# Peptides against a protein of PDB entry 5HDT, part 90

Target 1, 163 residues: chain A of PDB entry 5HDT
Amino acid sequence: MVVKTFMDMDQDSEEEKELYLNLALHLASDFFLKHPDKDVRLLVACCLADIFRIYAPEAPYTSPDKLKDIFMFITRQLKGLEDTKSPQFNRYFYLLENIAWVKSYNICFELEDSNEIFTQLYRTLFSVINNGHNQKVHMHMVDLMSSIICEGDTVSQELLDTV
Target 2, 163 residues: chain A of PDB entry 5HDT as posed
Amino acid sequence: MVVKTFMDMDQDSEEEKELYLNLALHLASDFFLKHPDKDVRLLVACCLADIFRIYAPEAPHTSPDKLKDIFMFITRQLKGLEDTKSPQFNRYFYLLENIAWVKSYNICFELEDSNEIFTQLYRTLFSVINNGHNQKVHMHMVDLMSSIICEGDTVSQELLDTV

## One batch from the design tools (peptide; made by RFdiffusion4, then SolubleMPNN)

Design b2_p20_4_s2 (from b2_p20_4, 12 letters changed)
Fold by OpenDDE base, seed 1:
Structure b2_p20_4_s2 (fold): chain B 163 residues (1-163), chain A 20 residues (1-20)
Amino acid sequence: as target 1 above (163 residues)
Amino acid sequence: SKAEKVMAEALEKIKKAEKE
């Protein structure tokens, strides 16, 4: 019921967006971001990615620190892409596909610590990428990284060294 | 859809986690 409503939410409806603001804030709480269950964290990351998709190109979060925490959190979850045979791989793929297509990380350009976020993202992606990944996974990873490089005005030397 | 399934599972798991 709630799930269906959430998935069918009109991205252009400010009224509908307001209905899920509390959920968005709740999912970004330390309770979920620091949850001890790895599966829970993955699911939270997927939900957060969907939230960013719905609210794109903006975000329902007003705190720069919270946004940083969220994207650092999502980045940490992407480590799960390493094992393509994991029962949870499809969810990790969903996460990657979503954030790549939506260009979710692009909102980080407005953050003071954007370079740190992007650096961690690149390091994570390069650490998990392998020949076992199919073409779609590779393309999503490339799209995600390329978009940030192309749309960013500046890239830290540390990030350049990572590439 | 895939998105709906993921979200449904996520919300279910989240609710269970909140009860811990």
Scores: peptide ipSAE 0.046, ipTM 0.688, DockQ to the pose 0.029
Fold by OpenDDE base, seed 5:
Formats: C-alpha cells, structure tokens, sequence
Structure b2_p20_4_s2 (fold): chain B 163 residues (1-163), chain A 20 residues (1-20)
C-alpha cells in the first residue's frame, strides 16, 4: 500500500459511503480482526480508520460489541508505533494521524464500555511513546488524549490514574 | 479521489491475504 498523507485526502461523499459499506462490514469480521499476519492487521486497521473518516461522525456499525472490538483492535495496532525504525512505521503514523484528526474514538462515548476503551488507549500510547518520536507523533498522541478528556463529562478515576 | 485509491490498493492487498 502506498502511504499517502491523510491531510491530502479528498473529502468523502455520500456515494463513497454506499460504496464502502460492504467493505466496512467485511473488514470488521473476526477473520480480519484476528488475522495471524501482523502486516495484514495493520492494513485492516488503516482501512477501518479510513472507513470511520468516511462515515464520520457516525459509523456503519450498529452493534456496540462490534464497535468495541474494532476500537480495541485499533488500539492494539498502535503498539507498532514504538519502533520508529520499522519499515511499517509510516503506516502506523498514518493510522495515528487519521484517528487523531477525525477524532474517531469519540464514537465510543455512546458505548457502555467507553472507559475501558479509553483506558486501554491511554495505556498503549504511554507505553509506546519515546524520545525517538518526532513532534508530529507527539502532537497527535496529545490530541487524541486531550480530545477525549475534554469531550467526556466525567473522567473515571482509573482513567485519571492512567494519565 | 486519493481516498478511493488508497482504499482500493488496501482492498487488493487484503483480498490477496485472504487467499493465502
């Protein structure tokens, strides 16, 4: 996959929403979310992030459990940000940039397990952040965390302990 | 669009992975 700067991507249309509906449902299947190949999972995560961008501020998924699975899946992929010298780092950066700009995780506020999702996200980000990351990576990480804190009415003690 | 191209390329690679 050719990595393109997310900010250079065109705004999505209603026609694109309809076009990618089948893809959205297919990529959310257990086959892809639990795929044994790490590179495939990264590609799936990037596609899912793009799907959320297309459908923003809504999602093409109706099941709360499925949404939880997807965001927990995306969160797990962010662990790949730790190695800045990896050949796949640019794709991990793309994933981070996308979900930060779109504020994809804001959909999770409607889920019963939102605090669990946010806690796992924060733990993951803090576990991978290092001095090898440039200012842009740090900025996107901060944007993600700040957006969630500012949007949430009540921050759980567990989340506060993570921050 | 650029978004469509990215998605199309990713889809092709994913489909290839499904066969493997």
Amino acid sequence: as target 1 above (163 residues)
Amino acid sequence: SKAEKVMAEALEKIKKAEKE
Scores: peptide ipSAE 0.039, ipTM 0.678, DockQ to the pose 0.030
Fold by OpenDDE base, seed 2:
Structure b2_p20_4_s2 (fold): chain B 163 residues (1-163), chain A 20 residues (1-20)
Amino acid sequence: as target 1 above (163 residues)
Amino acid sequence: SKAEKVMAEALEKIKKAEKE
């Protein structure tokens, strides 16, 4: 798999979105979200991020519970950002860059459990951020968190305690 | 793994489609 920067990619047309619908639903299945292979889960997360980019600002998922599961899943994958020397780091970077640029998590504001999702995201990001990350990684992390704080109508005390 | 290959192919398919 060739890792390319998200900024070099275009979004698909409305007609092309239909081609990804079945794939999107399939990738969001428990089979993939709970797959025992860590590398597979990373690839799934990257694909899901691409799907959110393609469908932005909407999503092909209609179930709030499924959306929650997906973003909690993506959040768990971001833990892999901690090891900057990992052979898979470039894919973790791609994931971060994508979701930050697209503001993918902002769709979670429509969910009842948005504060839980954001809290877990912030906890994860703060747990993995380190001096080994370059400026771009830090920038994406800041962009991701700032967008949520700035656009959120309500912020729980739990989230505030995390930040 | 087999699943990894499938996912890689899926990702590449998406990327390729976006370049067109």
Scores: peptide ipSAE 0.044, ipTM 0.686, DockQ to the pose 0.036
Fold by OpenDDE base, seed 3:
Structure b2_p20_4_s2 (fold): chain B 163 residues (1-163), chain A 20 residues (1-20)
Amino acid sequence: as target 1 above (163 residues)
Amino acid sequence: SKAEKVMAEALEKIKKAEKE
């Protein structure tokens, strides 16, 4: 559960929200979501996570299809958490920490394809989680998954089967 | 902040990618 008072204090100013609007739309383009460079995709995912942090609890995207594409994209990037010795692991950790703390995926509850998004997220996390991860990584993964289950009105059988 | 550093690095990389 997110403490509203704490979140309000840590939210970015309205000036920053306006500044990042064009960036938000630009980063959500197919050019970046389908970029051939893995490092670019990771950085794009981190930026998108920060955008969701800035605009929380809302999103600067009005298209349900675009939101789905973004979160499916972010989910794919989380696969990089598997290699704990990668030079890019710290950025993957940042991505995980951010989306877990902000509860970014919770805006997906309003999407008709929310079940698909959550299912893919859970499958991805369970595929990469291992004993090599430190306690903080495990904590964020658990927080991310548990918050979705606890705040969701319904849990599909398919999602339960992935757990 | 950590977020600012990540954003700065990301923006630089994105700019380079756009030039390619």
Scores: peptide ipSAE 0.048, ipTM 0.694, DockQ to the pose 0.027

Design b2_p20_4_s3 (from b2_p20_4, 9 letters changed)
Fold by OpenDDE base, seed 2:
Structure b2_p20_4_s3 (fold): chain B 163 residues (1-163), chain A 20 residues (1-20)
Amino acid sequence: as target 1 above (163 residues)
Amino acid sequence: SKAKKTMEEALKKIKEEKEK
């Protein structure tokens, strides 16, 4: 369902996919997703976003529950975008830019709980956006949410109410 | 906020265009 971008095609080599397979699996473990260090969790999210870029439009994860956990995890990290003056803001921006460009969340349409994931994403982005953000942040947030609207065949009423 | 309003308006327009 996810349209493969030029960036994804450039990185879509079997060699690279095989190289990152073990990393992808380990990064999705509870050890990293529930890591007590906030900065580590951010780095994990960025790496996961990179993995999704490499494997797009597919994912190296076979478990729907694991995919759900990953995207819920990434969504939680996006809360860090709120403080534009944070030393880690550039990494939060990178995370947003990446997942927006790749349309990473669109893979969630294959999941039973896609509506829950999208709802949490929308709520998070709306709660975070403020006047301190520049036009690029605003654009990426819109692009990210727009791609879900455009490619989704069915959207829950709760998600529609959020928009 | 102004930012939230702008984003909401943008998404509403996109939704409307899809429905056409």
Scores: peptide ipSAE 0.426, ipTM 0.904, DockQ to the pose 0.034
Fold by OpenDDE base, seed 5:
Structure b2_p20_4_s3 (fold): chain B 163 residues (1-163), chain A 20 residues (1-20)
Amino acid sequence: as target 1 above (163 residues)
Amino acid sequence: SKAKKTMEEALKKIKEEKEK
């Protein structure tokens, strides 16, 4: 029920955003981020992506460390894109599509460890991309990475050298 | 792989356009 609720949500009113604030914070807890079941972690990642979509361009999380943990967590889940024949591939695709469309990682520019986050994202995407992926996957990956290149005036040369 | 090369080329073009 909770997962369905978040997946069906769009950018809500301020009152609705406040209503789900506590739930959003709870989903970012170690209980969910370190859950032993990979399918649960995928669902959590999708919910977190939906939260970023709803609260865009801001996030309900005030801790820079928590934001870093969340995006590193989401990045780790993107490894599941490698197996295009997995029953869970559609949810991995949803995750990629969402974060690419919303440009969710752009909030990381305000973090001290933004370069680390972006580097891990790039490495992960290049690691999983293969000839089995269709053009839509390619487009979303490029859109996600290009947004970081274009909007990051202070992006490190190290990150740029990965291109 | 072909997929990786294609993505690299796309990002390279984007980077070049940004630097103009």
Scores: peptide ipSAE 0.406, ipTM 0.901, DockQ to the pose 0.031
Fold by OpenDDE base, seed 1:
Structure b2_p20_4_s3 (fold): chain B 163 residues (1-163), chain A 20 residues (1-20)
Amino acid sequence: as target 1 above (163 residues)
Amino acid sequence: SKAKKTMEEALKKIKEEKEK
């Protein structure tokens, strides 16, 4: 329901952004990020991705620690891409497609721990990619990682060495 | 795997282009 609502929202509506600001903040709470149900966590991740899409290029979250938690959380959810036959695969695909298109992770350049976040993202994507994935998955993964490489003026050598 | 290798190659090319 929440995912659908965010997906259907007018991205250019400032009033809607304000209306759902409180919800956006609550979705980033430990209650949701650490929810025991993996399907719930996936939905939360999709909602968070939609929030980033709506508020792009900024985010409604002001705490650097919270932003780090969110992106580390999203990264963990991307592990679900490994099973292409899962009933939830389409939602995992949506998550990947969204964050790749929006370049959501680029906001992490403002964070002190950006290199840690990017490294974890790269490791995760390489861990889940397999021959069962179609070209679109490959494209989105490459787009996501390349955006970080290209837009990062100072990318750590460690991250570059993973390539 | 082939998939991983393909992705690695793509990123290597992108990195090389950036460094030029």
Scores: peptide ipSAE 0.418, ipTM 0.904, DockQ to the pose 0.031
Fold by OpenDDE base, seed 3:
Parts: C-alpha cells; sequence; structure tokens
Structure b2_p20_4_s3 (fold): chain B 163 residues (1-163), chain A 20 residues (1-20)
C-alpha cells in the first residue's frame, strides 16, 4: 500500500525555518530537556517534534550528541502514552502522531548510536501499549517502527528481538 | 496483551513484505 508521507509534501517557507531556528537551539538545552515539570517536558517534546517537521529531512542541530539527547528525551516522553485517561493524553498522542508522520527518528541513521536509540524506542512503545488504546495509536506506533525497519539497510538482531 | 500481540503481528507482516 502506497502511503503519502511528509517527503511528498512541500517544504516549509524559509521565513518559518528562520523563526524556529533560535527556538530549536534553546529547546534542546539541558534547562528544558531536564526540566523538573513533566508537563513542561511534554510541551518541549511536542515543540521539538514540530521543529523536526519544519526542517525535515534535515535537522537544525549539528552535534550528534545533541541529536541523541533529543531523541532519547522524546522517547522518554512517550511513556506518558500508557495512561489513556490522563489529562495530557491528547498531547502525548500529538507527539506520537507527529513523529510517526514525519519519520523523525530516521535522521538517527546517521548517528553512531542509532541502534541504541531505536532499541529504546521499540522497548518503550511495547511497554506502554495496552488494550485501552484505539486503532489510531496502534497505527502510529506501527508506522513509526516500520519506517525504521524499511529504511534501514541493516537492522541489528537486538532491535529485531524487540519486535 | 492483545494490543501487544496485534503490534507484533503487524510488524511481522511488514518485515515479510520488505524481504520480498
Amino acid sequence: as target 1 above (163 residues)
Amino acid sequence: SKAKKTMEEALKKIKEEKEK
């Protein structure tokens, strides 16, 4: 089945990219990634996901260490999907939907620690999925994980074992 | 859980399609 992806869409305007560049740099700081308030962290994750959407397929970050930190951070936020009755569930859903649609994690293939990032993502998704989730959540989780499988030249056995 | 099994089955099918 052929599915339309973000890659088939027009890129955002250069003006919009410039606007979010400074925001992108600040949101990736330790101040926000390690913020003590879980609701703030979720909001930061959603904003970061939006930034990746705007800059796709490239990232506005040049440091591989920073990129790793960001995606490990986003992965940790996805744990909030477990409670479907949480007041913040809609934002967790938005985060999942966004990163699945954009295929945001695929930029990690260029990182040395890509396997670690993907493994943690898979483990997290399988740990939180439950019978309270609707079909859309299932679809986005599958889309997110399948994109990594399909675009990766070689997938480690460790990653495959998480499926 | 049933939900986990459903995801596993879906991903298994995707893997199989890629290998074709």
Scores: peptide ipSAE 0.426, ipTM 0.904, DockQ to the pose 0.036

Design b2_p20_4_s4 (from b2_p20_4, 8 letters changed)
Fold by OpenDDE base, seed 2:
Structure b2_p20_4_s4 (fold): chain B 163 residues (1-163), chain A 20 residues (1-20)
Amino acid sequence: as target 1 above (163 residues)
Amino acid sequence: SKAEEVMKKALEEIKEEKKK
């Protein structure tokens, strides 16, 4: 589904995939996804994004429910983009840049609840964007949402109307 | 906001291009 990027090809060794498999599984556990520390959750999200880059266009997760939980989790972390003056903004930016470049969310088309995931993503991005964001943030948000429109057979108008 | 409008416009344009 997801177009394999040059970045993904550079990290597409079987040895590397095997090395990160255990990490990928542990990062998707409730222990990390529900970690009480906000900064830890951000780091987990960034690591998960990196894992998706490595495994693109596939994912090391076999459970559709787990994939849903992961992307809902990543979506929640993107709320941190709202404060451009935050000390952690650069990591939030990295998260956005990564998932936009890799088109990570496109793997969700294989999930039954893809519409829910995309809806929450769009709602989050539109709620976060403000005048403090530069052109790069705008570009990545548009690229991320556009890739979903382009790959999907149909994208409901509800996604675009969600503001 | 203006930023929201710009993004919405961009997405609408992409959607329209996909139809072609």
Scores: peptide ipSAE 0.299, ipTM 0.853, DockQ to the pose 0.036; fails the geometry check
Fold by OpenDDE base, seed 3:
Structure b2_p20_4_s4 (fold): chain B 163 residues (1-163), chain A 20 residues (1-20)
Amino acid sequence: as target 1 above (163 residues)
Amino acid sequence: SKAEEVMKKALEEIKEEKKK
């Protein structure tokens, strides 16, 4: 499993980056982003998150439109965090933990539609959070959103007001 | 919800710390 392989990587070599570049491009295709199976979409999101971790602080994608599509896609997957008793919850947790640690969304500041992306992220996180979540989930959600606040300056207040 | 309130409070605190 690609996700498992990436999870075990502490430091990525340049050779590994080159090897997975093609995979990164394919995973961002409409075939995967619009896959009818929700479990497949979750797996794709986790793989994409791992790819962002490997290529941090830069994205392996050059198209602003593609980057927007990817992050909107990842945001949609985070809705799965709502059900803490789901068999796939651990993968949703992994997705959240990864993107929070890497600060993956911060690359979106370079996009024209960054505000839209961040707004959707904030709304999604606040819509799914509930009393069934443990402190770690809360921490990762806060870390993810606070990273954007710290970098966005005046944008942060506007985002907070949308919640 | 209570969880939402906790997160909002945390974010506000972070925002305030940034201003210092």
Scores: peptide ipSAE 0.382, ipTM 0.887, DockQ to the pose 0.034; fails the geometry check
Fold by OpenDDE base, seed 5:
Structure b2_p20_4_s4 (fold): chain B 163 residues (1-163), chain A 20 residues (1-20)
Amino acid sequence: as target 1 above (163 residues)
Amino acid sequence: SKAEEVMKKALEEIKEEKKK
């Protein structure tokens, strides 16, 4: 029920932000992040991406550790992009498109472990990219990674070499 | 892979443009 509610959210009004704040926090709980069903985890990731879109440029999460957990969780879900023929590929594409457009990972620059998060993201994206992906997937991946390069002065060639 | 090379090249170009 909670997941369905967030999946239906497409507005970022102040009233909605306040109304769903507690639900947003609940979605970041271990119950959802460590759910045994991979399809549920994908839906949770999409909901979290929607939350970041709604609350952009800020996040309703105040704990740096929680933010790290969320982005590491989202990064793990992006592995599902590898199989372009999967029935769930459209949702993986949605996840990628959303976080790339919103530049969701940019909030990670405020975290001490930002380099770890970015490294894992880059490694994941390069590990899943294949010749079956169309130009839109390539564009979103590049947009996502380039946003990090452009905002972060500390992003060096070393990060690119970790691929 | 070819896709990896293309992406890496694109990112390197963006990084170089940032330094200008």
Scores: peptide ipSAE 0.344, ipTM 0.873, DockQ to the pose 0.032
Fold by OpenDDE base, seed 4:
Structure b2_p20_4_s4 (fold): chain B 163 residues (1-163), chain A 20 residues (1-20)
Amino acid sequence: as target 1 above (163 residues)
Amino acid sequence: SKAEEVMKKALEEIKEEKKK
């Protein structure tokens, strides 16, 4: 899948992709995705987001099930955006900003369960957004969700009604 | 919330524009 972001951003070197390949594979392991420490999971999510930026518009993962697990994992981490006063809020913001800019979730269109992934993303974003967030957070959330609308062939009303 | 409503409206507008 060719994404507009791919054309607008600088391409990473093949050496850089090779450097992060092993890291990408390890970070997708159950050890990290199911890590009991919340801060560790956030760090893992940020690193995964960086990996998707590097490999965009592709991913270094060959298993669709693994890819689904990763995005469901990232979606769960976005719940941390709710508390704007959290000491880790800046990292949650970074996660949001990154995946919105890269349009990372667009790779999910290749998955059979894309609708489920997008639905969970929308539900999560609407559940965490509150009046304590600044316009930058709002912008990134809208950009992320609108990118899916624009890239998809069809967007169900069910997805838009997910609140 | 107000923010939720604003985002929902924005997405609905984008959807309508895409249909055109």
Scores: peptide ipSAE 0.317, ipTM 0.858, DockQ to the pose 0.035; fails the geometry check

Design b2_p20_5_s1 (from b2_p20_5, 9 letters changed)
Fold by OpenDDE base, seed 4:
Structure b2_p20_5_s1 (fold): chain B 163 residues (1-163), chain A 20 residues (1-20)
Amino acid sequence: as target 1 above (163 residues)
Amino acid sequence: GPFKDFSRPINLETLQKLLS
């Protein structure tokens, strides 16, 4: 129900955005981010990606520590892209496509730990990318990484060396 | 209205660093 609710919502639904703001905040709680079920964590990541899409360009999460936790969490879920034959691959693809399109990681430029977050993202993407991925997956990965490099104001040398 | 994302202006200094 929660997944479907946010997936079907658009940026111009002002009344619905206000109504579901508390739910969006609740989804970023430790209960969901540290949930023991891998499939639940993937669904949570997709919901968080949709939340960023809906509320863009204004993130509903104001705590820098919470934002860091969210993006480190999403980064860990992207490891699931490594297995193209997984039954959950379509949801991992949805996650990748969403964050690349919305440019949600660009929120991290406002965080003091942005270099750590971007470094972990790039390491994760390069660790899972393989010749088994189709052209669309590769394009989304390239779009995601290129956007951060081109629009960043504090990209570290370590990140540049990773690329 | 038009779709809004979290894009930022292009950082020319970063682009120059990548090309060097």
Scores: peptide ipSAE 0.379, ipTM 0.755, DockQ to the pose 0.852
Fold by OpenDDE base, seed 3:
Structure b2_p20_5_s1 (fold): chain B 163 residues (1-163), chain A 20 residues (1-20)
Amino acid sequence: as target 1 above (163 residues)
Amino acid sequence: GPFKDFSRPINLETLQKLLS
């Protein structure tokens, strides 16, 4: 229900955005970010990605620490892209497609630990990328990484060397 | 309206470094 609700919502749904703001905030709680079920965490990540999409260009999360937690959490979920035969692969694909399209990681440029977040993202993507991924998956990965590199004012040489 | 994302202006200097 919750997943479908956010998936179907667009940026112009102002009344719905206001109505579900508290739910969006609640989904970023430790209860969900540290949920013991792997599939639940994936759904949470997809919901968070949709929340960024819906509320762009203004994230509803104001705490830098919370934002860091969210993006580190999303990064960890991207590990699931490694198994193309997984029943949940389509949801991992959705997560990747969303964050690449919305450029939600660009929010991290406002954080002190942006380089740490981006480094972990790149390491994760390169750890899961394989020949079993189709061209669209590869394109989303490239779009995600290149957007960060091209839009970042201060990108470390270490990060550049990974590209 | 048009879709809005979290994009920022492209850093051309950084892009040039990647292509060099």
Scores: peptide ipSAE 0.372, ipTM 0.743, DockQ to the pose 0.763
Fold by OpenDDE base, seed 1:
Order: sequence, then C-alpha cells, then structure tokens
Structure b2_p20_5_s1 (fold): chain B 163 residues (1-163), chain A 20 residues (1-20)
Amino acid sequence: as target 1 above (163 residues)
Amino acid sequence: GPFKDFSRPINLETLQKLLS
C-alpha cells in the first residue's frame, strides 16, 4: 500500500482518489477486520474512521453490507475504552473522538439495519462508560449518542430503552 | 450530518509500520 499524508491536502487528484479508494476497500477486507492482533484491529478501526473523516459526508463503500460490517467492527473496538490504563487507550480515545466529531455513524441512517448498528453502539458505550473516564470522554460519548438521536427520524424502542 | 476534516493526519502510516 502507498501511504499518504492528508494533513496538507486541499484537493485530491483523480489518481489520489483512486488510490485512497483502493486503500479504503483493502481496509474493509476480512484480512484487516478479522486480524488476530487486537492492536492491529484498533489501528484498522482508526484508519477506517479516518477514511470516513476524509470522504465525509459520503463513504467510499458502495455495499450496504460492507458498510454495516465496518461500523459493527468499529463498535466492537470501542469496548477497549473500558481500560483507561491500557497502553492503547489514547488510540481508543482517538477513535471515539474522531467518530463523535465527524458524526461518522450518521452515514448509517441510509442503511436498512441502522437500528441494529445504533443499538449495538449504545450497548457498547454504556457497557464501558464509567466514572473513571474524564469529562472529555464522557462528552464525546454523549455527543456521539445525542447526534444520532437528534438527527434520526426514528429511534427504535429498544434503543430508547438502552439509553 | 458528517463533515470532512483534514485537520489531522491519518493513521495509515502507523498501521503500515506495525504490519512491516
């Protein structure tokens, strides 16, 4: 893979867009999503979050099933937020901060199984949220959940019961 | 809705280093 730095990017060239798309597709492969190393999976999640950040408000994935798999994958990684003393906590924090700020999960409103995705997200967040987290972590969690509720036309009763 | 943000670099380089 050809790695690029996006910090100083103003406009993607057609060639760069094609390259980024290729990378995005590769990151969504089973090789990465089912990688045996949890630290690799975390980095993959961060990279996927970055892909959503770059391509916002759209996503480069054309398959609804693949998009669902990606967000379910990201959701599973968020469980790592529970251990605030983990060496990888800062990366988990980045993942949370990124998806909350970008509002990445809002892309899921276009998916048929959006309620399932949101439900799993809320369950995961409430399973890891605790008083040991600093105010910023709490704010990002609340902001992430609130943005979905506020922008969603419909929220399942199951999701409401979780909140 | 979601918005584009280029204020930070992406994590692909870190992933590449880990897999190398």
Scores: peptide ipSAE 0.254, ipTM 0.880, DockQ to the pose 0.046
Fold by OpenDDE base, seed 5:
Structure b2_p20_5_s1 (fold): chain B 163 residues (1-163), chain A 20 residues (1-20)
Amino acid sequence: as target 1 above (163 residues)
Amino acid sequence: GPFKDFSRPINLETLQKLLS
């Protein structure tokens, strides 16, 4: 299983990283990003998050357009955090924990549309955050947002006003 | 080796804007 393969891989597995590079690139294709099944898209998002974790601090995706598509895609999946009682909530939590820990959204600082990506991320997080979330969920959300603000060179005033 | 992330040096000017 592809999902399990990436979940079990670490950053020091050089031979495996080289072996699965083409698979990582294939997982970012429109076939997977635009898959009609919501559960499949969630699994794809988790795989992409793991790919960023494994290859950090160098993303295997070099196209700015592809990177934008990926992060906009991941942002859309984070809407699933709203329903804490969903059977898939643990995977949404995994996604949030991963991207907060890895700081994968920091890749977006190199993109022309970084402000758009960060704005959509913040809007999404604020739309799903609620008192039903436990402290760990809140902590990861805060870590994710604060890292972007503190490490960004050109964070818009609009984004700052939302914090 | 130690875990590597995508972090970069903190921007003090941005932080100051947030706290102002």
Scores: peptide ipSAE 0.376, ipTM 0.745, DockQ to the pose 0.840

